# Designs tried in a protein design run: peptides against a protein of PDB entry 6PSE. Part 28

Target 1, 78 residues: chain A of PDB entry 6PSE
Amino acid sequence: PSEEEEYARLVMEAQPEWLRAEVKRLSHELAETTREKIQAAEYGLAVLEEKHQLKLQFEELEVDYEAIRSEMEQLKEA

## One batch from the design tools (peptide; made by RFdiffusion4, then SolubleMPNN)

Design b1_p12_4_s4 (from b1_p12_4, 6 letters changed)
Fold by OpenDDE base, seed 4:
Structure b1_p12_4_s4 (fold): chain B 78 residues (1-78), chain C 78 residues (1-78), chain A 12 residues (1-12)
Amino acid sequence: as target 1 above (78 residues)
Amino acid sequence: as target 1 above (78 residues)
Amino acid sequence: SEVEKFIAELEA
């Protein structure tokens, strides 16, 4: 039997005291996992915003670079 | 009473059939939330890697920009 | 919130 089937059997045969403890355990794990999910989302959003700002900076630098490159090219051709 | 206190009382007074159903519900929610957490983490990691690559590109462009800027400055000072 | 929207987008 799979671990899932074994667990299902355990739940099916469990006494109320064990079931209450399991509800408590699962509730705790769910709360923790939910918090971790939110934290992961917050982190991902922050990194996404940082990447966006970096992209804007990169594009600004590209404009400046092309301006200087163009000026340099003109000077070298003269 | 808070929703948490009310829920705790419900669990404490619950029959085994309700408790088994609650274990099943919580297990399902935990599995779903865990999947969502992993997805959020994977996305965050992907964005972080993209940001890192962009940062490297930005730094390379900065080097190129400074090289041209320096050359231009030398030409203008001559 | 922005976080909630981000989560929703990830779940889509």
Scores: peptide ipSAE 0.224, ipTM 0.846, DockQ to the pose 0.869
Fold by OpenDDE base, seed 5:
Structure b1_p12_4_s4 (fold): chain B 78 residues (1-78), chain C 78 residues (1-78), chain A 12 residues (1-12)
Amino acid sequence: as target 1 above (78 residues)
Amino acid sequence: as target 1 above (78 residues)
Amino acid sequence: SEVEKFIAELEA
């Protein structure tokens, strides 16, 4: 049997004391996993913001670069 | 009483059928939350990789920009 | 919040 099937059988045959303990365990794991999910999301947002700022800086540099390149080309053609 | 205290009392006084249903509910929520956490982590990693690539491109452009700037400065000083 | 929106977008 699969682990899932074995677990399902355990739950069906369990005593109330075991079931209460399992509810407590699952509640704890859910709380922790929820916290971790939120933290992962917060981190992802932070990195996304950093990437956005970097993109803006890159685009500004591209403008400056093209300006200098164009000026230099004009000077060489004259 | 707090919601937590009320829930705790409910669990302590619950019948086996309710407890089994609660285990099932919590297991489902845990599975979904776990999936969401993993997705958030994967997305964060993807954005981080994109930021890294952008940083490399930015640094290459900085090198090219400084080269042209320096050359133009030399030409103007001559 | 922005975090909640981000999570929601990931879950979509």
Scores: peptide ipSAE 0.226, ipTM 0.844, DockQ to the pose 0.932
Fold by OpenDDE base, seed 3:
Structure b1_p12_4_s4 (fold): chain B 78 residues (1-78), chain C 78 residues (1-78), chain A 12 residues (1-12)
Amino acid sequence: as target 1 above (78 residues)
Amino acid sequence: as target 1 above (78 residues)
Amino acid sequence: SEVEKFIAELEA
C-alpha cells in the first residue's frame, strides 16, 4: 500500500488521544506553512515592484540615449 | 475566550469521528497551502532572475550612453 | 491587500 493508504488506515484505527495529538501537529504545521507562504508572496511582490521601477529607468535611459545618438549621427553626416 | 481557546476546547471534547474528520480537513489544507507556498517561492525566484537580467542590460546601456555623452561633450568644447 | 492579490494570481 502507498504511504497515503497506510496513513489513512492509521487515522481510521487511531485512538482519540492520538487523533488529538495529530490535530495539534497538523494545526501547527498549517500555521507555519501559511506564514511561509505569505512571506514568499510578500518577497515576490517586492521584487516585482523593484523590477518595474528598474524597467522604467531603463526605458528613460533608452530615450536619452537615442536622442544623443541621433544628434551625434547628424553631426558626423554634416 | 479567544477563538484559539475555544477551538482547543472543542478538540479536547470531540468524539473520534469529529477528530478523524478534522485530521482529514487539516491534511487537505496543509497540502494545498504547501503547494501555494512552493508556487510563490518559484515565482519570486523567476522574477528575481528577470530583474537581474534587466539590471545587466541597464548597466550595459549606461556604459554606452556615457561613451556617447563624453564624445558629444568633447565635440562641443572644441 | 496587494499581497492577497499576488497570492490569488499565483493560485489561478
Scores: peptide ipSAE 0.225, ipTM 0.844, DockQ to the pose 0.874
Fold by OpenDDE base, seed 1:
Structure b1_p12_4_s4 (fold): chain B 78 residues (1-78), chain C 78 residues (1-78), chain A 12 residues (1-12)
Amino acid sequence: as target 1 above (78 residues)
Amino acid sequence: as target 1 above (78 residues)
Amino acid sequence: SEVEKFIAELEA
């Protein structure tokens, strides 16, 4: 039997005291996992914003670079 | 009474059938939340890698830009 | 919030 099947059997055969304890355990783990999910999302959002700002700076530099490159080429060809 | 206190009372007074259903519900929500947490973490990592690659490209362009800028300045001052 | 929107986009 799989671990899932064994767990299901345990739940079906459990006494009320065990079931109450399991509800408490699962509630706690759910709360912790939810907090961790939110933290992961907050971190991802922060990195995404940083990447966006960097992209804007990169594009601005590309424009400036092409302007100077073009001027340089024209001066050398004259 | 707070919602937490009311829920705690419900769990204490619940019959085995309700408790088994609650274990099932919480297990399902925990599995879903865990999946979402992992997904958020994976996405955050992907964005971080993209930002890193962009940073490398930006730094390379900065070097090229400064080289051309310096050469241009020297040519204009001569 | 922006965080909630981000989570929603990831889960879509």
Scores: peptide ipSAE 0.224, ipTM 0.844, DockQ to the pose 0.856

Design b1_p12_5_s1 (from b1_p12_5, 6 letters changed)
Fold by OpenDDE base, seed 5:
Structure b1_p12_5_s1 (fold): chain B 78 residues (1-78), chain C 78 residues (1-78), chain A 12 residues (1-12)
Amino acid sequence: as target 1 above (78 residues)
Amino acid sequence: as target 1 above (78 residues)
Amino acid sequence: SIEEFFRRILAE
């Protein structure tokens, strides 16, 4: 039997006291997991913002680079 | 009474059938929330990697830009 | 770090 099947059997055969304890345990784990999920999302958004700012800086540098490259090419061809 | 206090009272007074159903509900929500947490972490790591690659490209462009800038400055001063 | 946090989650 799988662990899932064994757990299901345990729940079916359990006394009320065990079931109440299990509800409490699961509620606690759910609360913690939810907090971690939210925190992960917040961190993800922060990294996205940092990446976006870096991209803007990169694009600005590309423009400046192309300007100098073009000027250099013109000077060398003259 | 707060919702939490009311819920706690419900759990204490509940019959085994309700408790088993609640265990099942909470287990399901925990599984879903855990999956979402994992997905958020996977996404976050992907964005971090993208940001890192972008940073490397930016640094390479900075080197190239400074090389051209320096050459241009030398040509203009000659 | 943020990376360590994500890796911790994925290691669970």
Scores: peptide ipSAE 0.671, ipTM 0.876, DockQ to the pose 0.941
Fold by OpenDDE base, seed 2:
Structure b1_p12_5_s1 (fold): chain B 78 residues (1-78), chain C 78 residues (1-78), chain A 12 residues (1-12)
Amino acid sequence: as target 1 above (78 residues)
Amino acid sequence: as target 1 above (78 residues)
Amino acid sequence: SIEEFFRRILAE
């Protein structure tokens, strides 16, 4: 039997005292995991914003670079 | 009484059938929340890598830009 | 760091 099947059997055969303790344990883990999930999402958004700002800066620099490159090319052809 | 206190009382007074159902519910939510947490972390790392690659490209372009800018400045001063 | 946080989650 798998761990999942063994756990299911344990829950089915457990006394109320064990079940109450298990509810408490699971509630605690769920709360912690939820906090971590939210924090991970917040950090992900922060990094996305940083990447977006960097991309905008990169695109501006590309425009400036192409302008100078074009001017330089014109000067060299003359 | 707070929601937490009311829930604690519910758990304390609940019958085994309710407790087993609650264990099942909490286990399911914990599994889903855990998957979402992991997915958020994986996505965050991917964005970090993309940002890093973009930063490297940006730094290369800055070097090229400064080289052309400097050459152009020298030509204009002559 | 944010990266370390993500890696910690994935190591769990």
Scores: peptide ipSAE 0.672, ipTM 0.876, DockQ to the pose 0.974
Fold by OpenDDE base, seed 1:
Structure b1_p12_5_s1 (fold): chain B 78 residues (1-78), chain C 78 residues (1-78), chain A 12 residues (1-12)
Amino acid sequence: as target 1 above (78 residues)
Amino acid sequence: as target 1 above (78 residues)
Amino acid sequence: SIEEFFRRILAE
């Protein structure tokens, strides 16, 4: 049997005391996993913001670069 | 009592059938939360890579910009 | 780092 099937059988045949302990264990793991999920989401948003700020800086530099490039091109063509 | 205390009492007084159902519910939520945590981490790494590539492009543009700026400055000073 | 945090999650 798969581990999943074996676990299912264990749950079905377990005494109340074991079941209560398992509820406690699962609740703890769920709480920890939930905290990590939230933290991962927060970090992801922070990185997105950093990337956005960098993109704005890049776009500003592109504008300045094109202005100078165009001016220089005009001088060379004259 | 807090919701936590009330839940704890519920678990302590519950019948085996309820406890088995609760184990199933918690297992399902844990699996879903775990998947979401993993997805958040994968997405976060992708954004980090995008930011890194953008930074490289920005640095290349800075070099090109300074080269043109310097050339123009030399022409104006002559 | 944030990167290390993400990698830790994916290594679980």
Scores: peptide ipSAE 0.672, ipTM 0.876, DockQ to the pose 0.939
Fold by OpenDDE base, seed 4:
Structure b1_p12_5_s1 (fold): chain B 78 residues (1-78), chain C 78 residues (1-78), chain A 12 residues (1-12)
Amino acid sequence: as target 1 above (78 residues)
Amino acid sequence: as target 1 above (78 residues)
Amino acid sequence: SIEEFFRRILAE
């Protein structure tokens, strides 16, 4: 039997006291996991914002670089 | 009474059939939330890697930019 | 770090 099937049997055969304890355990784990999920989402958004800012800086530097490169090329052709 | 206190009372007064259903519900929600948490972490790591690659590209461009700027400055001083 | 947090989640 899979661990899932064994667990399902335990739940089916369990006494009310065990079931109440299991509800409490699962509720706690769900709350913690939910908090971690939210925190992961918040961190992901923060990293996305950092990446976006870096991309903007990179694009600005590319513009400046191309301007100098073009000026340099003009000076060399002259 | 807070919703949490009301829920706690429901669990304490619940019949085994309700408790088994609640264990099943919570187990399902925990599994889904865990999957979402994992997906958020995987996505976050992917964005971190993208940011890191972008940072490396930015630093390379800065080096190239400074090289051209220095060359341009030398040409203007000569 | 944020990276360590994500890695911790994936290690669980």
Scores: peptide ipSAE 0.672, ipTM 0.877, DockQ to the pose 0.939

Design b1_p12_5_s2 (from b1_p12_5, 6 letters changed)
Fold by OpenDDE base, seed 2:
Structure b1_p12_5_s2 (fold): chain B 78 residues (1-78), chain C 78 residues (1-78), chain A 12 residues (1-12)
Amino acid sequence: as target 1 above (78 residues)
Amino acid sequence: as target 1 above (78 residues)
Amino acid sequence: SIEEFFKAILAE
């Protein structure tokens, strides 16, 4: 018998007092897990924004680097 | 009366059949929400890793840029 | 996308 099957039997045979307590427990866990899920999403978005800003800075530096590199190459060839 | 207070009263007055159904519903939602939370965490880690790699590339380019900039400055001062 | 996934969570 799996834990899931045993739990299902427990729920089927449970008294109302146990069932009410279980509803309360599950409601609490669901609320907590939902908050954690939301926090994870908020954090993920923040990191995405940071990565985006970093990428913009990187691309700007690439442009500046290539400009100087090209100028330097021209000076060395002359 | 808040939705939370109304729900609490409903649970207190509920019959066993309703309570069993509610346990099943909440169990399902908890399982689903847990999967979503885990997936959000995994995605967050992936984005962090991408940002880290980008930062390393950026820092490498900064070093190369400063090297060329310095060399160019020396040539212009001479 | 990952961004859409996060936004979907926050839209709940």
Scores: peptide ipSAE 0.656, ipTM 0.876, DockQ to the pose 0.935
Fold by OpenDDE base, seed 3:
Structure b1_p12_5_s2 (fold): chain B 78 residues (1-78), chain C 78 residues (1-78), chain A 12 residues (1-12)
Amino acid sequence: as target 1 above (78 residues)
Amino acid sequence: as target 1 above (78 residues)
Amino acid sequence: SIEEFFKAILAE
C-alpha cells in the first residue's frame, strides 16, 4: 500500500493519546508553514516593487542616453 | 479563556471520532498550505532572476551613457 | 499575475 494508505490505516486504528499527539504535531507544522508562506509572499511583493523602481530608472536613463546619442550623431554629420 | 486555550481543552476532552476528523482536516490544510508556500517561493525566485537581469542591463547602459557623456563634455571644452 | 498571487496569500 502507498504511504498515504498506510497513514490512513494508522489514524483509523490509533488510540486517543496518539491522535491528540498527532493533532498537536499537525497544528504546529501548519502554523510554521503558514508563517513561511506569508513571509514568502511579503518578500515577493518587496522584490516586485524593487524591480518596478529599477525599470523606471532604466527607462529614464534610456531617454537621457538617446538624447545625447542623437546630439552626438548630429554633430558628426554637420 | 483565549481561543488557543479553548481549542486545547477541546482536543483534551474530545472523543476518538472527533480527533480522527481533526487529523484529517489538519492534514488537508497542511498539504494545501505547503503547496502554496512552495509556489510562492518559486515565483519569488523568478522575480529575483528578472530583477537581476534588469540590473545587468541597467549597468551596461550606464557604462555606455557615461562614455558618450564624457566624449560630449570633452568636445565642448576643446 | 504573480503580484495578484502574493496579494491573495496576504488577504487570507
Scores: peptide ipSAE 0.654, ipTM 0.875, DockQ to the pose 0.898
Fold by OpenDDE base, seed 5:
Structure b1_p12_5_s2 (fold): chain B 78 residues (1-78), chain C 78 residues (1-78), chain A 12 residues (1-12)
Amino acid sequence: as target 1 above (78 residues)
Amino acid sequence: as target 1 above (78 residues)
Amino acid sequence: SIEEFFKAILAE
C-alpha cells in the first residue's frame, strides 16, 4: 500500500484526540506554506521589476552605442 | 470571541466524522498551496536567471561602448 | 504570464 493509503487508514481508525492533533498540525502547515507562497510571489515581482529596469538601461545604452558608432564611422570616412 | 477561538472550540467539541472531514479538507488545501508555492519558486528562479543573462549582456555592451568611445576620442584628438 | 501568476497569488 502507498503512503497515501496508509495515511488514509490512520485517519479512518484514529481516535478523536489524534484527529484533533492532526487538524492542528495541518492548520499550522497550511498557514506556514501560505506565508511562503505569498513571500515567493512578492520576491518574484521584485525580481521582475529589477529585470525591467535593467532592460530599460540596456536599451538606452544600445541607443548611445549606435550613436557613437555612427559618428565614428563618419569621422573615419571624412 | 475571535474566529480563531470559535474554530478552536468547534474542533474541541467536534465529532469524529467532522474531524475526519476537516483533516481531508486541510490536507487538500495544503497540497494545492504547496503546489502553488513550488511553482512560484520555480518562476522566481526563472526570472532571476533571465535577469542574470541580461546583466551579462549589459556588461558586455558597456565594454564595447567604452572601447568605441575611447577610439572616437583618439580620432578627434588626432 | 509569470507576473500574472504572482499577482494572482497576492490577490488571494
Scores: peptide ipSAE 0.655, ipTM 0.875, DockQ to the pose 0.936
Fold by OpenDDE base, seed 1:
Structure b1_p12_5_s2 (fold): chain B 78 residues (1-78), chain C 78 residues (1-78), chain A 12 residues (1-12)
Amino acid sequence: as target 1 above (78 residues)
Amino acid sequence: as target 1 above (78 residues)
Amino acid sequence: SIEEFFKAILAE
């Protein structure tokens, strides 16, 4: 039997006192996991924004670089 | 009384059948929330890697830009 | 998108 099947049997055969304790345990773990999930999402959005700003700066530098490159190319050909 | 206090009373006064159902509900929600947390972490790492690669490209372009800028400045002063 | 996924989590 899998751990899941054994756990299911435990829940079915458990006394009310054990079941109440399990509800409390699961509620606590759910609350913690939910907080961690939210923190991960907040952090992810922050990194996305940083990447976006960096991309804008990169594209701006590409434009400036191409302008100078083109001017330099023209000077070399003249 | 807060919702938390009302829920606590509900758990204390609940029959075994309700408690088993609540354990099942909480277990399901915990599993889903855990999966979402893991997925958020994986996505966060992917975005971090993309940002890192972009930063490297940006720094490389900055070096190339400064080289051309310096050469152009010297040509203008001569 | 990844952004939409994160926003969906925070909208819960």
Scores: peptide ipSAE 0.656, ipTM 0.876, DockQ to the pose 0.939

Design b1_p12_5_s3 (from b1_p12_5, 6 letters changed)
Fold by OpenDDE base, seed 5:
Structure b1_p12_5_s3 (fold): chain B 78 residues (1-78), chain C 78 residues (1-78), chain A 12 residues (1-12)
Amino acid sequence: as target 1 above (78 residues)
Amino acid sequence: as target 1 above (78 residues)
Amino acid sequence: SIEDFFRSILAE
């Protein structure tokens, strides 16, 4: 049998004391996993903001670069 | 009493059928939350990689910009 | 680091 089937059997045949302990265990794991999920989302947003700021700086530099490139081209053709 | 204290009381006084249902509910929520946590981490790594590639492009453009700027400065001073 | 945190999640 699969681990899932074995676990389902344990839950079905368990005494109330075991079931209460399992509820407590699962509640704890859910709380921790939820905290980690939220933290991962927050970090993801921070990285997105950093990437956005870098993109703005890159686009500004592109404008400045094309201005100089155009001026240089005009000088070469004159 | 707090919601936590009330929940603890429900678990303590619950029949086995309720406890089994609660184990199933918590197991499902844990599985979903775990999937979402993993997805958030994968997305975060993808954004980090995008930021890294953008940074490399930015640094390359800075080199090209400084080359043209230097050439232009030399022409103006000649 | 943030990267290490993400990798730690995926290593579980």
Scores: peptide ipSAE 0.659, ipTM 0.875, DockQ to the pose 0.903
Fold by OpenDDE base, seed 2:
Structure b1_p12_5_s3 (fold): chain B 78 residues (1-78), chain C 78 residues (1-78), chain A 12 residues (1-12)
Amino acid sequence: as target 1 above (78 residues)
Amino acid sequence: as target 1 above (78 residues)
Amino acid sequence: SIEDFFRSILAE
């Protein structure tokens, strides 16, 4: 039998005291896991914002670079 | 009473059939939340890598820009 | 670090 099948059997045969303890355990783990998920999402958004700001800076620099490059090219051709 | 206190009372007074159903519900939610947490972490790492690559490109462009800027400045001073 | 946090989740 799989661990999942064994666990399902355990739950079906368990006494109320064990079931209450299991509800408490699962509730605690769910709360912790939910908090970690939210924190991961918050960090992900922060990194996305940082990447976005960096991209804007990069695009501005590209514009300035092309302007100077073009001017330099014109001077060299003259 | 808070929702948490009311829920705790419900669990303590519940019949085995309700408790088994609650264990099943919580197990399912925990599995889903865990999967979502993992996905958030995977996406977060991907964005971090993208930001890192963008930073490298930006730093390379800065070097090239300063080289041309310096050359242009020298030509204008002469 | 944020990276360490993400890696810790994936190491579970």
Scores: peptide ipSAE 0.660, ipTM 0.875, DockQ to the pose 0.942
Fold by OpenDDE base, seed 4:
Structure b1_p12_5_s3 (fold): chain B 78 residues (1-78), chain C 78 residues (1-78), chain A 12 residues (1-12)
Amino acid sequence: as target 1 above (78 residues)
Amino acid sequence: as target 1 above (78 residues)
Amino acid sequence: SIEDFFRSILAE
């Protein structure tokens, strides 16, 4: 049997005391996992924002670069 | 009482059938939340990589920009 | 780092 099947059997055969303990355990793990999920999402958004800011800076630099490049080209061809 | 206290009381007073159902529910939620946490982390890493690549491109452009800027400055001051 | 955090999740 798979671990899942064995676990399911364990739950089916468990006494109330074990079941209560398991509910408590799972509740705790769920709470922690949920917190980590939220934190991961928050960090992901932060990185997205950083990337966005960097992209804006990059685009600004591209504009400045093209301006100088164009001026340079004009000077060299004059 | 807080929702947590009420839930705790519910668990304490629950019959085995309810407890088994609750274990099943919590297990399912934990599995889903875990999957979502992992997906969030994977996505976060992807964005970090994109940001890193963008940063490298930005730094390369900065070098190119400074080169042209310097050449332009030299031409104008000559 | 944020990267370390993400990697820690994926290492679980």
Scores: peptide ipSAE 0.662, ipTM 0.876, DockQ to the pose 0.938
Fold by OpenDDE base, seed 1:
Structure b1_p12_5_s3 (fold): chain B 78 residues (1-78), chain C 78 residues (1-78), chain A 12 residues (1-12)
Amino acid sequence: as target 1 above (78 residues)
Amino acid sequence: as target 1 above (78 residues)
Amino acid sequence: SIEDFFRSILAE
């Protein structure tokens, strides 16, 4: 049997005291995992915002570069 | 009483059938939350890599821009 | 770092 099947059997045959302890354990793990998930989402959003600002700066520099390149090309052709 | 205190009382007074159902519910929520946490971390790393590649491209463009700007400045001063 | 945090989650 899989670990999942064995765990399911344990839950079905468990006494109320064990079940209450398991509810407490799972509630604690869920709370901690939820906190970590939220923190990961917040950090991910922060990195996205940093990437977006960098993209804007890159696009501004591309515009300036193309302007100078065009002027330079005109000077070379004259 | 707080919702947490009321929930704690419910768990203490609950029948085994309710407790088994609660273990099943919490196990499912924990599994889903864990998956979401992992997905958030994977996505965060992907965005970090994209930001890093963009930073490298930006720095290369800065070098090219400064080279053209310097050449243009020399032409204007001559 | 944020990267270390993400890697710590994936290392679990």
Scores: peptide ipSAE 0.660, ipTM 0.875, DockQ to the pose 0.937

